# Peptides against a protein of PDB entry 3PUK: the designs that were tried, part 163

Target 1, 227 residues: chain A of PDB entry 3PUK
Amino acid sequence: ERGLKSVVWRKIKTAVFDDCRKEGEWKIMLLDEFTTKLLSSCCKMTDLLEEGITVIENIYKNREPVRQMKALYFISPTPKSVDCFLRDFGSKSEKKYKAAYIYFTDFCPDSLFNKIKASCSKSIRRCKEINISFIPQESQVYTLDVPDAFYYCYSPDPSNASRKEVVMEAMAEQIVTVCATLDENPGVRYKSKPLDNASKLAQLVEKKLEDYYKIDEKGLIKGKTQS

## One batch from the design tools (peptide; made by RFdiffusion4, then SolubleMPNN)

Design b2_p20_7_s3 (from b2_p20_7, 11 letters changed)
Fold by OpenDDE base, seed 4:
Structure b2_p20_7_s3 (fold): chain B 227 residues (1-227), chain A 20 residues (1-20)
Amino acid sequence: as target 1 above (227 residues)
Amino acid sequence: EEIEIELTTDDNKLYHEKKE
């Protein structure tokens, strides 16, 4: 049993592959940097083949069209990844695939979503957010993907205070996706030495968990596990 | 400095972040 890895894979299988599965149909899957790491952490190529993926392509690369096949975009909701998608479907001449299924790893900002909708709506068969913004490392260990998190969290420079807050928010959001993946509203514990950064992060996590289970679960309230 | 966050689930499992 792979623990967290298995949980993540099961969620991806259910939320992505089962969601767009069509009998006898093969798809090309497009990945970005994060989702490449994510899938590599919790599955094998053989697993993807079983899910109807014939080939994996990097979304950032200039790819040759395969117009007879549908594409499964499993990507982060970033301007970079979205722009790459738009280049694939933004015009009739640029349409690389038959149609697209889009699965974002996390909440896609309305601005990006609207941009996609405005230009590529007819090509999109599915667009969904699955809320996995972490990498499972071990049975009960995960890693986050927040650029420069270490630098800003531990920076002694007061000029970085605002950026530190942004990083903390991002980390907290990603930690919530761990909880969502586990389907848990866990107790949050922290240790911090010598500063109180962990305390701040824990508070942010707790706040976002509250918001997530109240808002995103459409009234479904899960009890808080005591720490 | 270290930031350590632990998540405790209903089944009393502990999850923690690995720092890169």
Scores: peptide ipSAE 0.213, ipTM 0.831, DockQ to the pose 0.020
Fold by OpenDDE base, seed 1:
Structure b2_p20_7_s3 (fold): chain B 227 residues (1-227), chain A 20 residues (1-20)
Amino acid sequence: as target 1 above (227 residues)
Amino acid sequence: EEIEIELTTDDNKLYHEKKE
């Protein structure tokens, strides 16, 4: 059985490391909070060394320039992470690294992309989205990281209904990334007590799966994965 | 294959399980 962790690692290896690999070249890898957790869940430092990563740095921290080395940014498409990237390359005189490869864990909004393009496009050698927005815990178990999910999902306050919907949408999107990573279009089941949150989430997941697999990467319609 | 969704939280994490 292919454990979820191994599948995630293989996808990252192919989509990120193999994509920017150059023989004999070492890179500095920049991680944010999410990608730190993600990589920690599915690989070891030795694995990263084998992929040509010499050192891992936290994108949020102040870092010394290493101008002779290229940087691999494996980050979430958030304003915070993007802003940190922009600080590294926003000034010609203050570039921290030789060049950048950027791999986003999810869809990067046009607003963020345009911001990057406007400020440091010349420094970017690659920009790609890999669509992994979950953390594998076990072979068949994963976690989602949606801020305040607990609060809004279980809030008895009806004023939180709109926010709850936003949270549910975010969770559903992340679940779809699991399916995409596994190349599956599964059926969705749920258990919920006492609230119907799981039912609502399941419906959202189903809808998003349909949308995602209407046209696959090959331009073909992908049917449901058989049980 | 099925995905079973369990909305169990641990420090703001939600757990989900894939079932074969």
Scores: peptide ipSAE 0.040, ipTM 0.448, DockQ to the pose 0.022
Fold by OpenDDE base, seed 3:
Structure b2_p20_7_s3 (fold): chain B 227 residues (1-227), chain A 20 residues (1-20)
Amino acid sequence: as target 1 above (227 residues)
Amino acid sequence: EEIEIELTTDDNKLYHEKKE
């Protein structure tokens, strides 16, 4: 069977590194908290060197300018990560790098995207979204990055019901990115004890899978993968 | 509570398990 880690790495290689690769060119790569975990789970530093990455930097930290080199930003579409990028290339300060390639791990909200366009569009060579919002643990196991998921999923307080739904939807969306990464439209099964959270999550996943695979790249309906 | 989600295909099974 296909190992999840290898599939994730292959997807990142194709969607990110191959997309911005230029012969003989080295780049600095900027990572945030999530993408650091993601890459650590599916590749080695030697793999990144082979892809033309000379140095990895944390986007949240103060960094010295390297103005002769282009930067590859592989980051989550969050206000924090975007703000750090804007500090590097904003019009009010000297840009830290020659140019930027930006790859988001998920859909970037219009508000954040517009903020980037308004301040530093001329410095950006690529800006793309990929859909990998999970961490592979082994061939058949992955983890999600949903803040406060534990608290809201198991909260007995009825006032948290709306937040629980938001968390469940976020989890479901991230699970769909697993399916998208594997290029599969699977059947969904669940087991839960003693509450019905798994049933709710499974229903959300099924719905989002239907929406995602309604039309493929060729405009055709993608059927369910056999279980 | 324990939550287990299974994604099933002909060639692959993926699991997401959350334990309290």
Scores: peptide ipSAE 0.048, ipTM 0.567, DockQ to the pose 0.019
Fold by OpenDDE base, seed 5:
Structure b2_p20_7_s3 (fold): chain B 227 residues (1-227), chain A 20 residues (1-20)
Amino acid sequence: as target 1 above (227 residues)
Amino acid sequence: EEIEIELTTDDNKLYHEKKE
């Protein structure tokens, strides 16, 4: 048992693979930078084969069409990844696969979602958000993937203040996905650094946890998880 | 159960640990 890694894998298995599984059917899976790291952290190629994945492809690369096979897109809801998807299905002439199943790692902005719907809705068999935006490193340790997080968080330049806030919000959102994955509503503690970044981040996480667990999937309010 | 958050400079990674 690999603790957090196992939990993450089980969630991906149930939310993604079981959701689109058909007996005897093989799919091509498309990954972006984040989901490549994510799957590498919690599964093996043999695991993916068992889930009906025959080939893994990088969504950013130009790929040859395999029009007889359906594609499973496990990607982050970013303009870059979405644009790559749209290149695969945005036109009849460019349709690379038979159909698409899309699973986003977290909330997909309406702007991106609408862009997808407007261009290739007929090719999409499924579109879901699974809310896993972290990389499990150890049994109870994970990392976040927030570009330039360190730079903005520790920048002495006041002009970066607004960007720092955006980065911290993104970090907080990703941390909440850990709690959601574990089905926990924990207390948040932090170690103070020379700056109050850890404190601010903790406050953001607490606030977002409150919002998330206000009503769970079954309409229940969850209290704080005991330590 | 609690989560400890630590911002670090190591490889631009942010480490978060669950505490029992």
Scores: peptide ipSAE 0.034, ipTM 0.566, DockQ to the pose 0.021

Design b2_p20_7_s4 (from b2_p20_7, 11 letters changed)
Fold by OpenDDE base, seed 5:
Structure b2_p20_7_s4 (fold): chain B 227 residues (1-227), chain A 20 residues (1-20)
Amino acid sequence: as target 1 above (227 residues)
Amino acid sequence: EKQVIELTTDENKLLKEEKF
C-alpha cells in the first residue's frame, strides 16, 4: 500500500508535470501559499528538478522578468493568486515570462476563468484543474488548509453564520478531493453531538461525493466503497 | 479523474475549452 504522500505526488506528476513536459526544456514554477505547503509535504527539490523545474518562485512577490523561459503556475483558484498571475502577463510589452501553463488545485470559478481568458489567453498554453485541495501529513492523515475555519465553525456570534457556510462548503470540497485522489467513494460517518457542525459537514460531503461520482471516466457510476 | 475546465492554446490561438 502506497502512502498518501506518494499518491499525491504521483497525481501531481501525472496531471501537471507530465502534461507540460518538453524534452530539454526547463521552466520556472510559481507557487502560492497553499501549493507551497502541498509540494513541501509530498516532494523534495530534487524531485522537481527531475521534472524540469529550475527555479521556484512565490507568485505573491515581485519578481524580475525571465522572458526567455516559460512559467508553470501551480496555484489555488483565488482572486489573489489570479490577480498576481494577471500582473505577470497583463502588459503586452512587459510580460515576465515567455508563456504560461496554469494548473489550479481545484475548481476555478467562471468569473476568475473569464477574467484570465479576457486578459491574457494568448500567453497561456494550458489551463487545467487537478482537484487536490488538501495536504498529506502521514500515510493515512491529511489536513485542510482553510483559514479561520475553527473560528467561524465554532463562533457563537450569529453574524458569522454566512461565513461559516462558506467555510464548510470549502472543507467539504477538500474532503471530496481526498476521496477522489484515493479513488474512494466512502460512506460518511460523524459524531452528532455536542454541535451540529459535523452533521452539516457530513451532509455536504455526501452531496458533493454523489455529484462527483455520478459518472466516472468510463461512463459508469462508482458505487460506495465498503470498509 | 473528473476535470472541470480545460483551456488549450497553440500558436496564440484557443484550440478548445471544455467544461465537465
Scores: peptide ipSAE 0.009, ipTM 0.357, DockQ to the pose 0.128
Fold by OpenDDE base, seed 3:
Structure b2_p20_7_s4 (fold): chain B 227 residues (1-227), chain A 20 residues (1-20)
Amino acid sequence: as target 1 above (227 residues)
Amino acid sequence: EKQVIELTTDENKLLKEEKF
């Protein structure tokens, strides 16, 4: 089945699990709020067991050390998730796990990356960005996880204008990750009324798609796949 | 109110309902 959920799972399997898999080795997987929702939307526990995951833990919770096992962190590039990781491997505390594999759902800001590098680089076996910043709901439907999107998009307060732009940019970036995951360069359609939010978002998506697909991996321009 | 962005390709039609 070529549904969005299957494509997302296949990408995670290839980018995360196949990348860090060792024969006969089991790992503990650490998830945050977003990645918990993401995995729940596209796989089952049996699928994770087949990929060598024995236990799933919430990164935000206090956890007992399992020093003989390696940990797979599949997390969002947020200060909260990064800080929790740093508590597990930072120099100020005993390491909770043998080593870490880190996979971010999106681009990790340099500030956060440098913070990780400065504190616990020796404990990290892998650190990659996989660029999946959406949750598949149905075969052809997905949702975005942008905090306070509703508030800023519909706020009548002019002081929120700058925040609205930031939210729109974040949403557009996440939509582009959907297209990238599907390897598609679609046309964008939107409902114009009652507000111009959809129009603005559509324009941002189109611009980002153009930038993303301007040059493919082979140095070729990828044309629109629109019908 | 939900704003819908539709992404249309030759192979796939993706519907995005964004709750703005």
Scores: peptide ipSAE 0.022, ipTM 0.365, DockQ to the pose 0.020; fails the geometry check
Fold by OpenDDE base, seed 2:
Structure b2_p20_7_s4 (fold): chain B 227 residues (1-227), chain A 20 residues (1-20)
Amino acid sequence: as target 1 above (227 residues)
Amino acid sequence: EKQVIELTTDENKLLKEEKF
């Protein structure tokens, strides 16, 4: 049984490292909070060295320019991470690196993509979405690391209802990335406890799975995996 | 309270615990 961690690592290796690999070239890798956790969960520093990563830097921190080296940005498609990237390449005089490869863990909204395109297009060699928005914990267990999910899902305040829905949708999208990573279209089951949150989330997941697998990555219709 | 979603296929069963 290939553990979830191994599957995730293999996908990252193929989708990210193999995609931007150049013989004899070392890159600086920039991580955000999520991708730091993600990589920590499924690989070691030695693995990254083997993939041509010389140094790992936190995208949120101030960093010294290394203008002769290319940078690999493995980041979430958030305003915060994108803004940090834009600061690295926003001006000709302040470019921190030679060029950028960008790999997003999920769908990048058009608004963020347009900002990148408008300011840094000439510096970007690759920009891809790899759709891994979960943290593998065990062979059959993962987490989503959704900020404030607990608060909004369990808030008794009716004013948080809209935010709860947004959080639920985000979680559902991330769960679909798990299924996509495993190449599965599963049945969804849930345990109902005092709140209907699990039921609501399950329904969202099912709907998003249906939408996702209308056409698979190969352009083929993938039927639901029998349970 | 933890909400659990189970993703079940013929080949795999994945458990997701969400902290709600």
Scores: peptide ipSAE 0.023, ipTM 0.353, DockQ to the pose 0.020; fails the geometry check
Fold by OpenDDE base, seed 1:
Parts: sequence; structure tokens; C-alpha cells
Structure b2_p20_7_s4 (fold): chain B 227 residues (1-227), chain A 20 residues (1-20)
Amino acid sequence: as target 1 above (227 residues)
Amino acid sequence: EKQVIELTTDENKLLKEEKF
């Protein structure tokens, strides 16, 4: 199947499951709200079993220790998710699992990374960023799962201008992860009516794509994909 | 009228991983 869902699954399989796979080893997988939606959109429980996942747990919930098993954390780089991880490994006496593999869905800020490093470095076997911050809905459709995006983008209240900008930036970043996942540097087209939101978002996406692939140009120059 | 952004893509390729 050549749909977006299959591409996302293939990427996750390669970037996450193949990276931490050990023959005969089962892991507990910890998910947050976003990654729960993400995996639900592109795989089945049977697929996860085939990848060596025995149990899926919500990172936000209180969980019983399984000290003999390693844990796979597939989570967003948020303070909430990171704090939950830190609770699992923050003390030697309170370690819930044998070791951790951490895969972030996006860039992890240095502040969060340093917090992890300072507290749990000895327990971590892998810590990687995978650039997938979107949810595939259909073969050609995805969603960004940005809370209140509609409200702030279409609010007539000038006091929401700063919040609108933050939301637009977040959306642009997520769109870039789609492009990165597809290994594409697309042209961006938009409808400018009735508001300038689409134009602004398009400009942000273009800028972020440029930044993303310029950084990559120091290794591989990927030109714009022909429209 | 819905505001729409359209992204045009040719082929599916895998993303690069960054190690922390």
C-alpha cells in the first residue's frame, strides 16, 4: 500500500522498532496522547506485537514496575511527557523498568534533554528524534492535532495575535515533518481568501522547509520538488 | 471559502534520524 499511513508506519518501523530491536526481547511501550493517536492511525496491535512490543501503556498513568523488562518510550518532546519519563527513572530505587529507549516525535529542546541527561543518563540505551509530528488520516490526508488552532487562527480579537503566531509556527513545524517524512521539498500553494492565514502559514512552511533542507545541504542539497 | 494549503509531492522517501 502506497498511502501516507503506510509510509508513516514504515518510517516508525525503521526509525524506532528496528533501531531498538533485539532478538527474543520483548519491550513495554510507553505512549503519550499524540503518539497513541499516531500509532492508532497507521498500525494495529498485531503489528506492534510483531515488532516485539508486549504491552502498551500510557505514560501519564501510574504504572506498576516491571523491572526485568526494557521500556520503549515513543513520546512527544513535551515537559509533561518528559516529566513522566523522569518519574520512571529518576531514582535508582524507583526505576520502573530495566532500561529505556527514547524516541521523540520532534526536536527535543536542550532544556528538556539536559534534564533527562542529568537525571537518567545511565538508564537510557537510545535517545533519538524522529521527525513525525502529524497524524495520517487517509492516503492523501493528514491532521496536525494542534489544540485551539481554529480558534486562534480565526479569532477577530487582536489580543490573540501572539497566540495565533505561536499556533501558526507549530502548524508549520508539523507540516515540515510531513514533508520530511515523505522526503519531499514541495512547492507550497495556498488560497488567500478570506483571511491571510493561509498565506502566512505558507510562508512559515517555506521558510522552515528551506531551513530544514539547507541544514541538510551541508550534506545533500535537495532542490525543490518540481510541481 | 476554506483556506487551503496544498503540498505537491512526487515520491515517498524515508526521513533521516537525528541522535541526541
Scores: peptide ipSAE 0.019, ipTM 0.315, DockQ to the pose 0.029; fails the geometry check

Design b2_p20_8_s1 (from b2_p20_8, 10 letters changed)
Fold by OpenDDE base, seed 2:
Order: C-alpha cells, then sequence, then structure tokens
Structure b2_p20_8_s1 (fold): chain B 227 residues (1-227), chain A 20 residues (1-20)
C-alpha cells in the first residue's frame, strides 16, 4: 500500500499543481503555517520546482512585490491567512503579484469567501477547496492541526466546554478529510479513557462521514470499509 | 534577486524538513 505521504502528495499534485499548471509559467507559492508543514511532510523542494514553483514564501511575512509573476496561494481557510492574502491584493495600486490562484485546504466559510470576492475578485484566477487538513507522519499515521486542542479537550474547567466543542468539530472535519483522501469510509475505533472525548469525537466523525458520502464528489454512495 | 529568493526559499523549506 502506498504510504499516506504519497497519497497526500498525489492529491496535492492533482488538485493544485495540475489544476493551475501552464506551460512555461513559474509561480510563487504562498504558504501558511499548516501548509508549510503539510508540504514538508510529503514532498521536497525539488518536487515543487518540478511543478513550476520557483519560490515559496510565507504568507504571514512582509514580502516584496513581484508583479510580473502569478502567485499560488496554498493556504488554510482562516481569517489570518485570508487577511494576509487580502493585503497582497486589496490595493489596486500595490498588488504584490500579477494574479492569484487560491487553494484552500478545507471548506472556506462564506464570510471569508465573500470578503475575498468583494475585494479582489478580478485578481483571482482560481479558487478551490481541496480538503486536506491533516499532516501525514507515517504510512498510517497523521496529525491534526487544531490549535490548543489538547488544552480544551482535557481541561476540567467547565467554562471551556464551548471551545472544546469547537475543537472537536474541527478535529472531526480533519479526520473526515483523511478518509476522503484515502477514499475510505471506515468504522471508527477509539479507546475509552476516563473522559468521553474519544466517544464524542467518534460520533462526530461518523456523522460527518455519513454526510460526506451521501453527496460525494463522484455522486456515488460508498459503503463502509474496514480500516 | 529572484535567484536569491529561490535559494532562500529552498533553505527555509529544508529547515522545515529537518524539524519533521
Amino acid sequence: as target 1 above (227 residues)
Amino acid sequence: SELEKTYKSIKEFNKELEKL
């Protein structure tokens, strides 16, 4: 079986690089914290060069304009990353790049999408969600990028209950993206600990899997797989 | 220069790889 890293790379190659590829065209790629880790986990810089990426830049940093080049934004659909993108294209006189291709790692909320559309729609050549919100570590191991997940999930403070729910929702969504990437609808297994966190997360994952496969990209209902 | 940026980018990327 192909390792999870290779599967993720293949998905990114197909969904991002092949989608925006133009013969002889080099792009600057903008990454955020998550996508930096993601790409680092599943490819080398040489692989990116082969895909027409000349330079990678951190979206959070101040960057010099390269107005003759198009930019590929491979970023998380977060307010922070979106705001950085908007700074690059928000001013008519000070656009950082010639145009933008935006690929979000997950579903972009309508609020963020509308904000983008309102400010810089003319600069955008592509806007796509690719649904890869996890980092492959090993052949069958992945990590989630959910800030403060440990703190909120294991906090005994009842005041954190709402945050815990948000974190669990985010984790469940990311787990579903793993399943979608692997084209699997697995049965969820968990170890019950003193806290019911694992059970709650499992239920959220199961529900989201059901919802996802009701209307998948192929319009096919996929049966449960054993994994 | 664009070349310098490329090398810098590669260097930064490699640093991230080393952390994994």
Scores: peptide ipSAE 0.005, ipTM 0.316, DockQ to the pose 0.018
Fold by OpenDDE base, seed 1:
Structure b2_p20_8_s1 (fold): chain B 227 residues (1-227), chain A 20 residues (1-20)
Amino acid sequence: as target 1 above (227 residues)
Amino acid sequence: SELEKTYKSIKEFNKELEKL
């Protein structure tokens, strides 16, 4: 039984480690809060060593330069993480590493991408977006990284309606990411509680799944899988 | 976490190796 953790690890291995791997080359890997949790959920340090990672560093911490080594940035496409990356390569004199490989866990907004391109393009050997925006907990269980989701989804205050919509969209996007990672187009099931949140979320997920598979590069509309 | 402890240990070990 290939648990969700194994699937996630395999995806990371293929999309990140295999993509930048060079024989005999060791890299420093930089993680943010989300990717630290992600990797912790699906691999061991020994697995990372096997993939050519010698040291893992927190991108938010002040780090000593290791100018002879290349860095693998596996980070979320957030202003905070990007700013930390830019500090590592923004000045010729301040370059902490030899070069950078950047893998974003999700779509990187053009604004952030343009900042990177403008300041650090010469130092970047690879920049890729991967679609992993969830944390696997159990074989069939995952968690979403949506701040304040509980508060906004269950708030009875009408003033939070707009915020609730944003949160619901973010949750739906992450659920679709799980489906994409598993290569599944599931039928969405939900239990209706007094709040219509589950129904709304289900509709958003269904719509986003349709969009994802319709646009899939292979032009193949995958039928609904029984999940 | 146990993983964090492992990361710290490896980091320290690698630093020691660089000093040799």
Scores: peptide ipSAE 0.015, ipTM 0.330, DockQ to the pose 0.020
Fold by OpenDDE base, seed 3:
Structure b2_p20_8_s1 (fold): chain B 227 residues (1-227), chain A 20 residues (1-20)
Amino acid sequence: as target 1 above (227 residues)
Amino acid sequence: SELEKTYKSIKEFNKELEKL
């Protein structure tokens, strides 16, 4: 059985490291909170060294300039992470690094993308979106990065109903990214609890899976697989 | 030094691994 961790690592290796690899070139890698957890779950520091990463740094912290080296930003498409990137390259005279390769873990909103383009376009060698928004725990177990998911899903307050729907949609989207990463179209199974949350989430996942594979660039509807 | 930075990065990375 292919462990989920190995599949995630292979996806990151192909989508990020192989994409920006240059022979004999070392890079500094900038991570945020989510990508630190993600990489920690599926690789070792020795693996990153083999991919041409000399050091990893937290994007949120103040850092000394290394102007002779290019930087690889593997970050979430959030205002906080984007603002930290802009601080590194916003001033032409005070660039922290030689150039930037940016890889987002999810779709970057147009507002954030335009902000980057307007301020730092000349410093950017690559800007790509990958689709990995989960943390692998075991071979077949993962956790989702959805803030306050527990609170809103189990809140008895009717005023939280709209937020609960948003959270469930975000969870469903991340589950679909797991399926895409595994290249599978599984049947959805769930255990019903006293609350109908599992059934609602299952329906959202099924719908999003159908949409994803219908729109697949190759026009190929993949058959249902067992997961 | 670059070596010191590497060791610091390894230490931080290992700490995150322990939390998972």
Scores: peptide ipSAE 0.005, ipTM 0.318, DockQ to the pose 0.018
Fold by OpenDDE base, seed 4:
Structure b2_p20_8_s1 (fold): chain B 227 residues (1-227), chain A 20 residues (1-20)
Amino acid sequence: as target 1 above (227 residues)
Amino acid sequence: SELEKTYKSIKEFNKELEKL
């Protein structure tokens, strides 16, 4: 059994597929770059078929309308992905699908959410934030989706200091999503390195874990109740 | 066709698997 992969799949199944499942209904699933990798890491196309997904599409690509089918958007809460969604539902003429179920891999900023609501509210059946912003690699191994993380974390250039902080913040957030997915509040352990990156990251993770467990689960339900 | 789309999707999915 692929431990972490199985856990992630189970999380997605419960949080996404089971949440929007309707008996006998097939959906088109829209993925972005991250969620494509995520699903690829923990499931097969056959698994998606079992969950009522007939076709997967890249949200960034031009797609032909399938107006008779509902769309399941499993995407990152980024401006790019949101903008692509908005193009799919932003106007009556541009409406590509019957309706949308949106599941964000992480917290969607209010600015983006409000933009969606303002433009596409009538088309949305469900909007939910889940908390999976990592890629499971092995039973106990995962990778983070933080661009240029290595470069900035280990850059000797002082000019990269600000970016390094941003990267570490993002990494810490994603590590917390792993913990949330596993339903664990682990003690943070690290090995010291010359640049103390591990220590700094550990502190950020600890802080974020504390914040996470002091509040309700990051997964939020927004938009319309499924009827 | 819908079937073609399915095959395309599978192909793309497999490509991503290969990258991991």
Scores: peptide ipSAE 0.007, ipTM 0.321, DockQ to the pose 0.018

